# Peptides against a protein of PDB entry 6RO1: the designs that were tried, part 32

Target 1, 216 residues: chain A of PDB entry 6RO1
Amino acid sequence: LGKEIEEYIHKPKYCLPFLQPGRLVKVKNEGDDFGWGVVVNFSKKSNVKPNSGELDPLYVVEVLLRCSKESLKNSATEAAKPAKPDEKGEMQVVPVLVHLLSAISSVRLYIPKDLRPVDNRQSVLKSIQEVQKRFPDGIPLLDPIDDMGIQDQGLKKVIQKVEAFEHRMYSHPLHNDPNLETVYTLCEKKAQIAIDIKSAKRELKKARTVLQMDEL

## One batch from the design tools (peptide; aimed at target 1 V107)

Design b2_p19_1_s2 (made by RFdiffusion4, then SolubleMPNN; from b2_p19_1, 9 letters changed)
Fold by OpenDDE base, seed 4:
Structure b2_p19_1_s2 (fold): chain B 216 residues (1-216), chain A 19 residues (1-19)
Amino acid sequence: as target 1 above (216 residues)
Amino acid sequence: IKPEFDASRLTKESLIDIK
C-alpha cells in the first residue's frame, strides 16, 4: 500500500507541480536511502529510447541530500551515496530521477540563494533537523488526493482500504490475523503516511500558531 | 533592517509553503 502510493506520487504528471525550490522530499535509490532532502530545481531532459525511437522524457530533480563524505571524494566519477546514520555527512546537490522520490512533504523551506558554500548547504541540514524535531511522528506528507489532486480510482481504492483498515484496527485491536502482517506492512507505510499527514497538519498548525504567538 | 534569515532556524519565513 505504501509502495502503491509511491507509484502514484513519483509520477511526473502528479509531482512536478510540487517540486518547487525548498520542497522537502525523500529520496531512495534501490538500497540507498538518502532520507529527507530539499528540492533545489528540476529539469526536463529529452531522452530518446535507442531501440524504439520513442521520446521518453527524463525528469531530473536537483535535491540537496546528506551524502557520505567518502562518496564525495570520488564524486567526479561515482554516484553520491547516503550518509550513514552515525555519520554527519555533507549536504550535496544531487541530480535525482523523479521516480526515485519516495515521499513529498507539505513542508517547503527557504533555502540559501548560493548553495556553493558548504556552510550554506549544511544550514539546510540544520533546518531539516529542526523540522524533524517539530514533527516527532515524521515529516508531514502531501496528501495525494487533497493536496496533489490525484483523481486515480486505483489510488482512491487503496486509500479507502487503508482508512477502512485503520478503522478496523482502532475498532478491533485484537485481530491477530497473520495475513494482517503483510497487509500491515503495506498499510503501516500507508497509514503512517495518512497519520503523518494528519499528525503533521496538527503539529504544523501548532508550530504556525507558536510562530504567530512569538510574533505577537 | 531585513531580519537576518537564519536558515539554521525554522522561522515563519523559512516555512514558505505548508499545505
Scores: peptide ipSAE 0.047, ipTM 0.663, DockQ to the pose 0.069
OpenDDE base, seeds 1, 2, 3, 5: peptide ipSAE 0.016, 0.011, 0.021, 0.021; ipTM 0.550, 0.489, 0.610, 0.599

Design b2_p19_1_s3 (made by RFdiffusion4, then SolubleMPNN; from b2_p19_1, 5 letters changed)
Fold by OpenDDE base, seed 4:
Structure b2_p19_1_s3 (fold): chain B 216 residues (1-216), chain A 19 residues (1-19)
Amino acid sequence: as target 1 above (216 residues)
Amino acid sequence: VKPEFDASRLTKEKEIIIE
C-alpha cells in the first residue's frame, strides 16, 4: 500500500510543484537507498520515444545525496552509490529521475548558493542530521491529498484501504503476529510522529535560533 | 520552461523551513 502511494507522488504532474530548492526528498534506485537528500534544482529533458516519435519529457531533479567515496572516483562510468551505514560518505549533487523519489518532505532547508565546495555540501548533511534529530520518529512527509492536492480517485481508494487496515489492526489487538508488532511499532511511530510533528513544528519555530547557534 | 512552482498549495502551517 505504501508503494502504491509512492506510484502517485513521484509523478511529475503531482510532485514538480513541490521540488523547490531545499526540499527534503528520499531517493531510492532499485536496491540503492540513498535516504534523505535535498533538492537543488530540476530540469525538463526532451525525450523522443523511439517508436512513436512522441515527445515524452523526462524530468531530472538534481538532489544532494550522501554518496560513497568509492562510487565518486568512478563517476565517469558508474552511477553514484549510497554511502555505507558506517561510512561518512560525501554529499554530491546527483541527477535523479523524478520517478526515483520515494518520499517528499514538508521540510525545506536553506542551501548554500554554491555547492561546488565540499564544505558547503557537507554543511547540508549536518542540516539533514539536525532535522532527523528534531524528528526522531521520522522526517515529516507531505500528505498526497491535503498537501500535494492529488485528486486521483485511485489514490483516495488506496488511502481508504490503508486507513481501514490501520483501523482493523487497532481494533483487533489479539493477533500476536510478530509482523503486527513491527507494524504497530511503525504505526505507533507514525502516530507519535504525527504528534511529534506538531510538537517539533513548534520546536522548529523555536529552533530557527539553534541552527544559527550550532554553526558558531 | 521551468514549471512554475505553485508553492501556494502548501499551507504555511505545513511547510517547515529550516534556516
Scores: peptide ipSAE 0.165, ipTM 0.699, DockQ to the pose 0.143
OpenDDE base, seeds 1, 2, 3, 5: peptide ipSAE 0.028, 0.016, 0.157, 0.106; ipTM 0.657, 0.475, 0.653, 0.663; seed 3 fails the geometry check

Design b2_p19_1_s4 (made by RFdiffusion4, then SolubleMPNN; from b2_p19_1, 7 letters changed)
Fold by OpenDDE base, seed 1:
Structure b2_p19_1_s4 (fold): chain B 216 residues (1-216), chain A 19 residues (1-19)
Amino acid sequence: as target 1 above (216 residues)
Amino acid sequence: VKPEFDASRLTKVSEIIIE
């Protein structure tokens, strides 16, 4: 269910209006989880499919991400890698295809105008860490229906199923049906995004969506 | 197939650019 929601939110049709500078986004590339980064800018590049001549626009978002120090040494041809958990890493502006956005936060940060100085980039990491401290249950997510305005019936059905399942779990703690647990564990990992959205929406009512770096 | 990630860039904060 979480993966299904992700398939909607990373579509340019839905996410582009929310990719403003300072928006917190989560970036994943295959096995590489960069975690939370900050949108710097967005660009639409015209791409022509070589075989069909059809216009296939590429959407690239530049995201300030915590990268490994090795990523600094690797030639311009190698993809950036996320910092190891035990590594401090360095914040770098990385061009990312929009479909690699795994989550979009309701939180938007004020960021330095000039990100060329290392200190300015590292200050944003401190701000992200402060946001994480303020939201111990997870950084608040945009609601795909209420915040992003997605009207897709497939998504609505997915969310309804998640909500119904959560309600049943809370209402019937004793349904230890072992078959339900296996489906539940798979659904839990998938439902984590939906839970995160719902929790985030509650927290969003209490928290300012726009945070200044100096206030963090 | 262009890599899904390009090399890191040092940039200023900018607005959305449509090319």
Scores: peptide ipSAE 0.029, ipTM 0.482, DockQ to the pose 0.031
OpenDDE base, seeds 2, 3, 4, 5: peptide ipSAE 0.063, 0.051, 0.013, 0.018; ipTM 0.650, 0.649, 0.466, 0.462; seeds 2, 3 fail the geometry check

Design b2_p19_2 (made by RFdiffusion4)
Pose (drawn by RFdiffusion4):
Structure b2_p19_2 (pose): chain A 194 residues (1-46, 58-67, 79-216), chain P 19 residues (1-19)
Amino acid sequence: LGKEIEEYIHKPKYCLPFLQPGRLVKVKNEGDDFGWGVVVNFSKKSLYVVEVLLRCAAKPAKPDEKGEMQVVPVLVHLLSAISSVRLYIPKDLRPVDNRQSVLKSIQEVQKRFPDGIPLLDPIDDMGIQDQGLKKVIQKVEAFEHRMYSHPLHNDPNLETVYTLCEKKAQIAIDIKSAKRELKKARTVLQMDEL
Amino acid sequence: SEEELKEMLEKTEKELIVK
């Protein structure tokens, strides 16, 4: 569901109008994410590209690392979430100190909103009048309710058990696909003709 | 640098939520 919502938000017809300088954006590509960042401007490429400050061809910052902000161009279809917040940015972003100042400014924004950095309502704000997105947002609130209600959500060992479950779940996916092709390979193809 | 950061925070308060 999360990813499905991102695809609607990726549509440039819907998100480009809200990519004003200083907008907070979360980006993820093929798995790894850079946390949150701020946009500077955007233009076409070759698809659209926006230049965004992120925590880090570079890779994202690790959890233990304090991080160093760097501006990088990214494709628009790599934005996972967009916020209602537009934090002020310096005019000349060339200095390192200013880049650290922006990192500190977002650290303060995250504090002003412990419930989470507010996101744009894709319908009330972004204008996605598509009916499929309605049913998606409904399933999200319902499954989030199911998640927090699960006895394991609060358990500190949840991440320890969740990984063993994830491994056991992937092994099972292999067995399923492996058996699928086996049932096919083992099949005699010309028996219906006979 | 501390004064610039305070100015940034004050300007951010003026335009915190934009839709």

Design b2_p19_2_s1 (made by RFdiffusion4, then SolubleMPNN; from b2_p19_2, 6 letters changed)
Fold by OpenDDE base, seed 4:
Structure b2_p19_2_s1 (fold): chain B 216 residues (1-216), chain A 19 residues (1-19)
Amino acid sequence: as target 1 above (216 residues)
Amino acid sequence: MEEEYKKMLEETEKNLIVR
């Protein structure tokens, strides 16, 4: 269910309007989870499908990601790797294919105009970490319907199934099935993230309203 | 350090755009 939502949101036709500089995005490439990064820019690359000759435009987003220091030394020849959980890492601008965006946040950050200095890149990491502290239940996502304006009936049905599943999970006492626990811990983490998105969006909207009231 | 962190927090708060 959550993967099905991801397949909608990472489509260029839906996500490109939201890939503004400073947008928080989550990047995952196969086994490499970079976690949350910040959009710097995006570009359209002309690509020709080798088998059909059809123009298949590739969308590349430059994302400021926390990378391992080892991957930086080999950055000319090797793909960037995510920082290990125990590693400080370094923030780097990484070109990412748009379909590798696993999540898009409702949060945007102001980013330094010059990201060449390490300190400017690391300041953005501090900002991400602060957002994470404010949202202990997880960084708020864009609502694919309400924020992204996705009108796809397939997505609406997926969301309705998620909501109905969440409602059932909260209404049924979790029977102690150990095989259910692994699926439920993944679903509960995802459902908790989804509820926390709605609460966090409300809190962030309140916090923004308070901040905007303090600026008036 | 605490004042710079507080300033960075305040700047991060001001820089938090929900759109």
Scores: peptide ipSAE 0.027, ipTM 0.587, DockQ to the pose 0.342
OpenDDE base, seeds 1, 2, 3, 5: peptide ipSAE 0.025, 0.024, 0.021, 0.022; ipTM 0.546, 0.559, 0.550, 0.507

Design b2_p19_2_s2 (made by RFdiffusion4, then SolubleMPNN; from b2_p19_2, 6 letters changed)
Fold by OpenDDE base, seed 3:
Structure b2_p19_2_s2 (fold): chain B 216 residues (1-216), chain A 19 residues (1-19)
Amino acid sequence: as target 1 above (216 residues)
Amino acid sequence: MEEELKKMLEESEKNLIVR
């Protein structure tokens, strides 16, 4: 179900309007999970389909990602690799095909105007980490229907299945396993946080309020 | 098309802006 939603979200026709500079996005390339990064810009590349001669535009998003220091040394010949869990890594601007975006956040950060200095790039990692601390149950996602305006009936059916599954998970007394109360409290907390985020989004939309990272 | 896309980006009100 999550993968089925991803197949809609990463389509250029839906996600491009939300790829503003500072937007938090998740990047995943096959086995390489970069986690949360920040959009710097995007570009359209003209491509021609080899078999039809039709114009098939490729969209490349430049994303500031936490990369392994080892991959940076080989950057002339090798693709960037995500930082290992135990390493600090280094923030780098990486060109990413739009279909490699696994998630798009409702959060948008202020980014330094000049990302050439390492310190400016590394400051953005601190900002991501601060956002993660503020959202312990996960960084808030754009809602595909309510936020992104996707009208596709296939997606609506997927969302209805997710909601029905979640409702069944909440309505079935999970077996008398003491771990289930923890899962219920986590799920209720996640649901409450999702409601609080939807409420906060509505209030933020109404108030045009800029959340300063220093004031929360 | 690029200007229309830029306008669509600017008109996207769905931003939690964190400073």
Scores: peptide ipSAE 0.145, ipTM 0.659, DockQ to the pose 0.082
OpenDDE base, seeds 1, 2, 4, 5: peptide ipSAE 0.078, 0.060, 0.129, 0.025; ipTM 0.602, 0.646, 0.627, 0.586

Design b2_p19_2_s3 (made by RFdiffusion4, then SolubleMPNN; from b2_p19_2, 5 letters changed)
Fold by OpenDDE base, seed 1:
Structure b2_p19_2_s3 (fold): chain B 216 residues (1-216), chain A 19 residues (1-19)
Amino acid sequence: as target 1 above (216 residues)
Amino acid sequence: MEEELKKMLEETEKSLIVR
């Protein structure tokens, strides 16, 4: 279910309007999880399919990501690697194919105009960490229907199944059925993104309400 | 800290309105 939602949100036809500078995005490349980064810009590259001569445009987003310092030393020949959990790392602008975006946040950050200084890049990491502290249930995600305007009926059916499952989970007392645990573990891993979207939208609404209360 | 969060949320709102 979560992977099925990801398959929609990373499609250029849906996500490109939301890839503005400062947008929080999550980047994953195979086994390399970079976590949350910040969009700097995006570009459309002309690509020609070698076998058909058809124009297949590649979409590349420049994302400020927390990278391993070791990988940056070899950056002339090797792809950037994510910072290890215990590593401070360094924020670096990395060109990322749009299909490697595993999540898109509703949150946008102000970013420094000049990202060449290390201190300016590291300031953005501090801002990401502050957002993470403000949203303990996870950084708020764009809703694929309400925010991204995706009209695909397949996606709507997936979301309805997630909502029906959530409703059943809250309405049934935790009966110790061992078959429920396996379905729960699979549904938790897959529905976690949709749960995170809903919870994070609620937290965003609460955070806005708190900010409005502090202005009163 | 709250003012920085406010600025981030305001920019988020602007990005969602410019649909």
Scores: peptide ipSAE 0.019, ipTM 0.520, DockQ to the pose 0.122
OpenDDE base, seeds 2, 3, 4, 5: peptide ipSAE 0.019, 0.019, 0.017, 0.000; ipTM 0.554, 0.554, 0.503, 0.346; seeds 2, 3 fail the geometry check

Design b2_p19_2_s4 (made by RFdiffusion4, then SolubleMPNN; from b2_p19_2, 5 letters changed)
Fold by OpenDDE base, seed 2:
Structure b2_p19_2_s4 (fold): chain B 216 residues (1-216), chain A 19 residues (1-19)
Amino acid sequence: as target 1 above (216 residues)
Amino acid sequence: MEEEYKEMLEQTEKSLIVR
């Protein structure tokens, strides 16, 4: 279900309008989880399918990601690696295929105009970390229906199943079924996506209220 | 350290756009 939602949100037809500079996005490439990064820009590359000659446009988003120091800067040939949990790492602008976006946040940051200086890139990491502190349950996600406007009936059915499952989980807290832990980790990730959407709408309202209160 | 952290916090708060 979470993966099924991801399959919708990472489609260019849905996500491109939300890939503005400063948008928080989560990047995952197979075994490499970069965590949360910040969109710098996106580009459309013309790709020709080798077998059909059909234009299959590739969308590449430049994302500021926390990378290992061993990762080559701007290597067109070598993929950047995520920083280890214990590593400080360095924020680097990494070209990412749009289908590698695992999540899109409702949060958008102000980013420095010049990201060439290391200090400017590292300042964005501090901003991400502060957002994470403000949202201990996780950075708020865009609602695929309400925010992203996805009308796909398949997605609506997935979300309805997640909501119905969450409602059942909260109504029946006592099912200590050990097979639920694996289903719970998948359904907590999925439920966390849907709860994060609803709680994010509430916390988005609170965060707007907090931002308004700190302006007083 | 505390003042620099507070200034960074304030700057980060100002840089947060919820959209």
Scores: peptide ipSAE 0.028, ipTM 0.564, DockQ to the pose 0.310
OpenDDE base, seeds 1, 3, 4, 5: peptide ipSAE 0.017, 0.024, 0.016, 0.017; ipTM 0.518, 0.443, 0.508, 0.523; seed 4 fails the geometry check

Design b2_p19_3 (made by RFdiffusion4)
Pose (drawn by RFdiffusion4):
Structure b2_p19_3 (pose): chain A 194 residues (1-46, 58-67, 79-216), chain P 19 residues (1-19)
Amino acid sequence: LGKEIEEYIHKPKYCLPFLQPGRLVKVKNEGDDFGWGVVVNFSKKSLYVVEVLLRCAAKPAKPDEKGEMQVVPVLVHLLSAISSVRLYIPKDLRPVDNRQSVLKSIQEVQKRFPDGIPLLDPIDDMGIQDQGLKKVIQKVEAFEHRMYSHPLHNDPNLETVYTLCEKKAQIAIDIKSAKRELKKARTVLQMDEL
Amino acid sequence: EKPLFTLLTKEEAEKLRKE
């Protein structure tokens, strides 16, 4: 569901109007993410590209690392979420100190909103009048309700058990696909003709 | 203290949609 919502938000017809300088954006590509960042501007490529400050062809910052902000161009279809907040940015972003200042400004925004950095309502704000997105957002609120209601959500060992569950779940996916091709390979193809 | 950021309003979102 989360990824499905991102695809609607990826549509440039819908998200480009809201990519004003200083807008907070979350980016993820093929798995790894850079947390949150701030946009500077955007233009076409070659698809669209926006230059965004992120925590870090570089890779994202690790959890233990304090991080160092760097501006990088990214494709628009790599934005996972867009916020209602537009934090102010310095005119000349060349200095390192200013880049750290922006990191500290976001740290204060995250404090002013402990419930989470507010996101744009894709319908009330972004204008996605598509009916499929309605049913998606409904399933999200319902499954989030199911998640926080699960006795395991509060459990500190949840991440320890969740990983063993994830491993056991992937092994089972292999067995399914492996059996699937086996039932095919083991099949005699010309028996219906006969 | 000076404000650090602004929040998007519905009226501003409507103007952006027109652009």

Design b2_p19_3_s1 (made by RFdiffusion4, then SolubleMPNN; from b2_p19_3, 6 letters changed)
Fold by OpenDDE base, seed 5:
Structure b2_p19_3_s1 (fold): chain B 216 residues (1-216), chain A 19 residues (1-19)
Amino acid sequence: as target 1 above (216 residues)
Amino acid sequence: MEPLYTLLTKEEAEELLKK
């Protein structure tokens, strides 16, 4: 269900308006999970489909990502790799195809204007880590319906299934079904995405309320 | 404290969709 939502939100038709400088996004490429990065800019590239000659525009977003230092040494020939969990890594601006965005946050960071200095790039990592501390239940996501304005009936059905699943998961007392643990590990990943949407919506509502209170 | 981030408002979301 979370993956089905991702298939909508990463479409250029829906996400491009929200890819402003400072927007937090998750990047995943096959087995490589970069986690949370920051949008720097995006560009439209004209691509011609080799078989049809049809213009298929490719959208590339430049994202500041935490990369392995080992991958940077070979950066002339090899794609950037995510930093290992035990590695400090280095923040690098990586060109990413828009369909590789696995999540888009409602959070937009203030970023340095010049990201050429290493210190400026590393300061953004500190900012991401500080945001993560402020959102212990996870960084808030854009609502695909309310924020992104997606009207697709397929997505609405997916959201309804997620909500119904969450309701069943919260209404069933955790204690009674031993098959819940294995369903819970798969459902914890799906429910973590759904909880991340709903907790992000509640935290966005709370954070909007707190920001409105801090502006008062 | 200098603001670290902003959160998307409903009004901002509506403006972004009109562009």
Scores: peptide ipSAE 0.451, ipTM 0.905, DockQ to the pose 0.686
OpenDDE base, seeds 1, 2, 3, 4: peptide ipSAE 0.191, 0.446, 0.435, 0.287; ipTM 0.707, 0.902, 0.900, 0.739

Design b2_p19_3_s2 (made by RFdiffusion4, then SolubleMPNN; from b2_p19_3, 6 letters changed)
Fold by OpenDDE base, seed 1:
Structure b2_p19_3_s2 (fold): chain B 216 residues (1-216), chain A 19 residues (1-19)
Amino acid sequence: as target 1 above (216 residues)
Amino acid sequence: MKPLYELLTKEEAEELLKK
């Protein structure tokens, strides 16, 4: 189900409007999981399909990613590799094909204007880590319907199945397994906390925007 | 202090889709 949603959100027709500088995105390339990075810029490249001569535009997003320092030494010829779990790594701007975006967040970071200095790039990693601490249940994702405006009936059916499954899981605690009730209660509390945090942060943003408008 | 981040509002999402 998660993979089915990914197949929609990484399509240029849906995600391009949301690829602003500072947008948090997840990048995955085959076996290489870079985790959360930050959009710096995007570009449209003209590509000609070799077999049809049709113009197929390639969309490349420049993403600030946590890379292995070892891979950066060879970066003249090799693709950047993700930092190892125990490695500090280095934040590097990497050109990424848009279809390699596995997730897009509702979070947009304030980033330094100049990302050429290493310290400015590493400050963004600290910002990502601070955001992760503020979202213990995970960094909030864009809603594919409500935020991204995806009207595809296939996606709507997938989401309805997920919601119906969640609702059944919540409405019919398997009364006969006390361990299952504990797991469901923990999942419910976690899901409710995530919703409440999302709602409270939306209201806080509205309140801050109003306060900023009153100060102007 | 400059905020660390902003969250997309519904209104902002609608504006981004009109562009």
Scores: peptide ipSAE 0.495, ipTM 0.916, DockQ to the pose 0.627
OpenDDE base, seeds 2, 3, 4, 5: peptide ipSAE 0.329, 0.330, 0.452, 0.452; ipTM 0.780, 0.788, 0.906, 0.907

Design b2_p19_3_s3 (made by RFdiffusion4, then SolubleMPNN; from b2_p19_3, 6 letters changed)
Fold by OpenDDE base, seed 4:
Structure b2_p19_3_s3 (fold): chain B 216 residues (1-216), chain A 19 residues (1-19)
Amino acid sequence: as target 1 above (216 residues)
Amino acid sequence: MKPLYTLLTKEEAKELLKK
């Protein structure tokens, strides 16, 4: 269900209007989860399909991501890798294909105008970390329907299924089904995604106030 | 105090979709 929603939100048709500088986005590339990064800019690249000659525009978003220092040394030949959990990492502007955006936040950071200095990039990491502290239940997501205006009936059906599943989870104390453990591990990941969507919606209602930085 | 971030309002979202 979360993945099915992702397949809609990462489409350029829907997400491009929201990819302003400072927008928080999650980037995931196969096994590499970069977590939350910040949009710097996006560009449209002309791509010609080799077989049809049709112009299939590729959209590349420049995202400031926390990268491993090791991957940056080999940046001439290798793709940047996410920083390890215990690693400080380095914030770098990474060109990312738009379809690799796994989530888009309602949060838009104020970012430095010049991100060439390391200190300016590192200040954005501090800002992300501060936002994460302010949203203990997770950084709020854009609503695909209400915010992004996605009218696709397939998405509406997915959301209805999520809502119906959530309603059943809350209405049935799952306490008595012995198959709960195996269903729970798969449902915990899915329920966590559903909870993350719902918690994000709840926090969006609370956080209507521009939160000022107190002590950075 | 400097603002750290803004949250997208419903009004702003509608404006972004008109562009």
Scores: peptide ipSAE 0.448, ipTM 0.907, DockQ to the pose 0.730
OpenDDE base, seeds 1, 2, 3, 5: peptide ipSAE 0.123, 0.449, 0.025, 0.027; ipTM 0.690, 0.906, 0.541, 0.615; seed 2 fails the geometry check

Design b2_p19_3_s4 (made by RFdiffusion4, then SolubleMPNN; from b2_p19_3, 6 letters changed)
Fold by OpenDDE base, seed 1:
Structure b2_p19_3_s4 (fold): chain B 216 residues (1-216), chain A 19 residues (1-19)
Amino acid sequence: as target 1 above (216 residues)
Amino acid sequence: SAPLYTLLTKEEAEELLKK
């Protein structure tokens, strides 16, 4: 069921409006689970399918991920590897294809403007760890229907099954608090934690308008 | 073409984004 939801949320038509700088995302590549990282930016590449001539754009997301120390040495020639469970690791900006996003959070962090200094990158790890401490049951996920606005009937059926068998995976602590308007800004000296579902919805509306204008 | 399920190296990403 979780994998079936992932197949929807990582589609560019659904997730791109939510890939703002500072968005918490989970990255997984096969057996390599990086856990939670932070979106830095994304880029669109025009791609033409060689056999059909159809435009198949590729989306590359730069994500600040906790990598092994070995990944730092080999980062030019080898794909980054996640830090070992017992390792602190180092935060590195890693380019990933959009389909490697296994989850998208409602949480958005303020990130340092300059990520070249190691200390600035490691400050973001501290902020992720603080978010994890605030959400012991897991970092809150964007609701694919209510937040992401996915209208797919297949997804609705999957979510109905999940909600029937599992406690609300999308138990936004925010949805149960009538004071949802409180942008919990956790000011740490170097990182602002903002839970901003309202901004995500506004950006989705803007992105849909832009997509509709490109189709006209 | 199978979706590229791979993390890109910096070089692969730069090559991908420059073309």
Scores: peptide ipSAE 0.126, ipTM 0.701, DockQ to the pose 0.021
OpenDDE base, seeds 2, 3, 4, 5: peptide ipSAE 0.019, 0.100, 0.024, 0.159; ipTM 0.522, 0.680, 0.481, 0.724; seeds 3, 5 fail the geometry check

Design b2_p19_4 (made by RFdiffusion4)
Pose (drawn by RFdiffusion4):
Structure b2_p19_4 (pose): chain A 194 residues (1-46, 58-67, 79-216), chain P 19 residues (1-19)
Amino acid sequence: LGKEIEEYIHKPKYCLPFLQPGRLVKVKNEGDDFGWGVVVNFSKKSLYVVEVLLRCAAKPAKPDEKGEMQVVPVLVHLLSAISSVRLYIPKDLRPVDNRQSVLKSIQEVQKRFPDGIPLLDPIDDMGIQDQGLKKVIQKVEAFEHRMYSHPLHNDPNLETVYTLCEKKAQIAIDIKSAKRELKKARTVLQMDEL
Amino acid sequence: AVEERIEKVNERSEELLEE
């Protein structure tokens, strides 16, 4: 569901109007993410590209690392979420100190909103009048309710058990696909003719 | 309609920064 919502938000017809300088954006590509960042501007490429400050061809910052902000161009279809907040940015972003200042400014924004950095309502704000997105958002609120209701959500060992569950779940996916091709390979193809 | 929505988002953002 989360990835499905992102695809609607990826549509440049819908998200480009809200990519004003200083807008907070979350970016993820093929798995790894850079947390949150701030946009500077955007233009076409070659698809569209926006230059965004992120925590880090570079890779994202690790959890233990304090991090160092760097501006990088990224494709628009790599934005996972867009916020309602537009934090102010310095005119000349070339200095390192200013880049750290922006990192500190966002640390203060995250504090002003412990419930989470507010996101744009894709319908009330972004204007996605598509009916499929309605049923998606409904399933999200319902499954989030199911998640926080699960006795394991609060358990500190949840991440320890969740990983063993993820591993055991992937091994099972292999067995399924492996049996699937086996039932095919083991099949005699010309028996219906006969 | 898109311009009005952008204005509303900006006003909300300013109000949040004033808090």

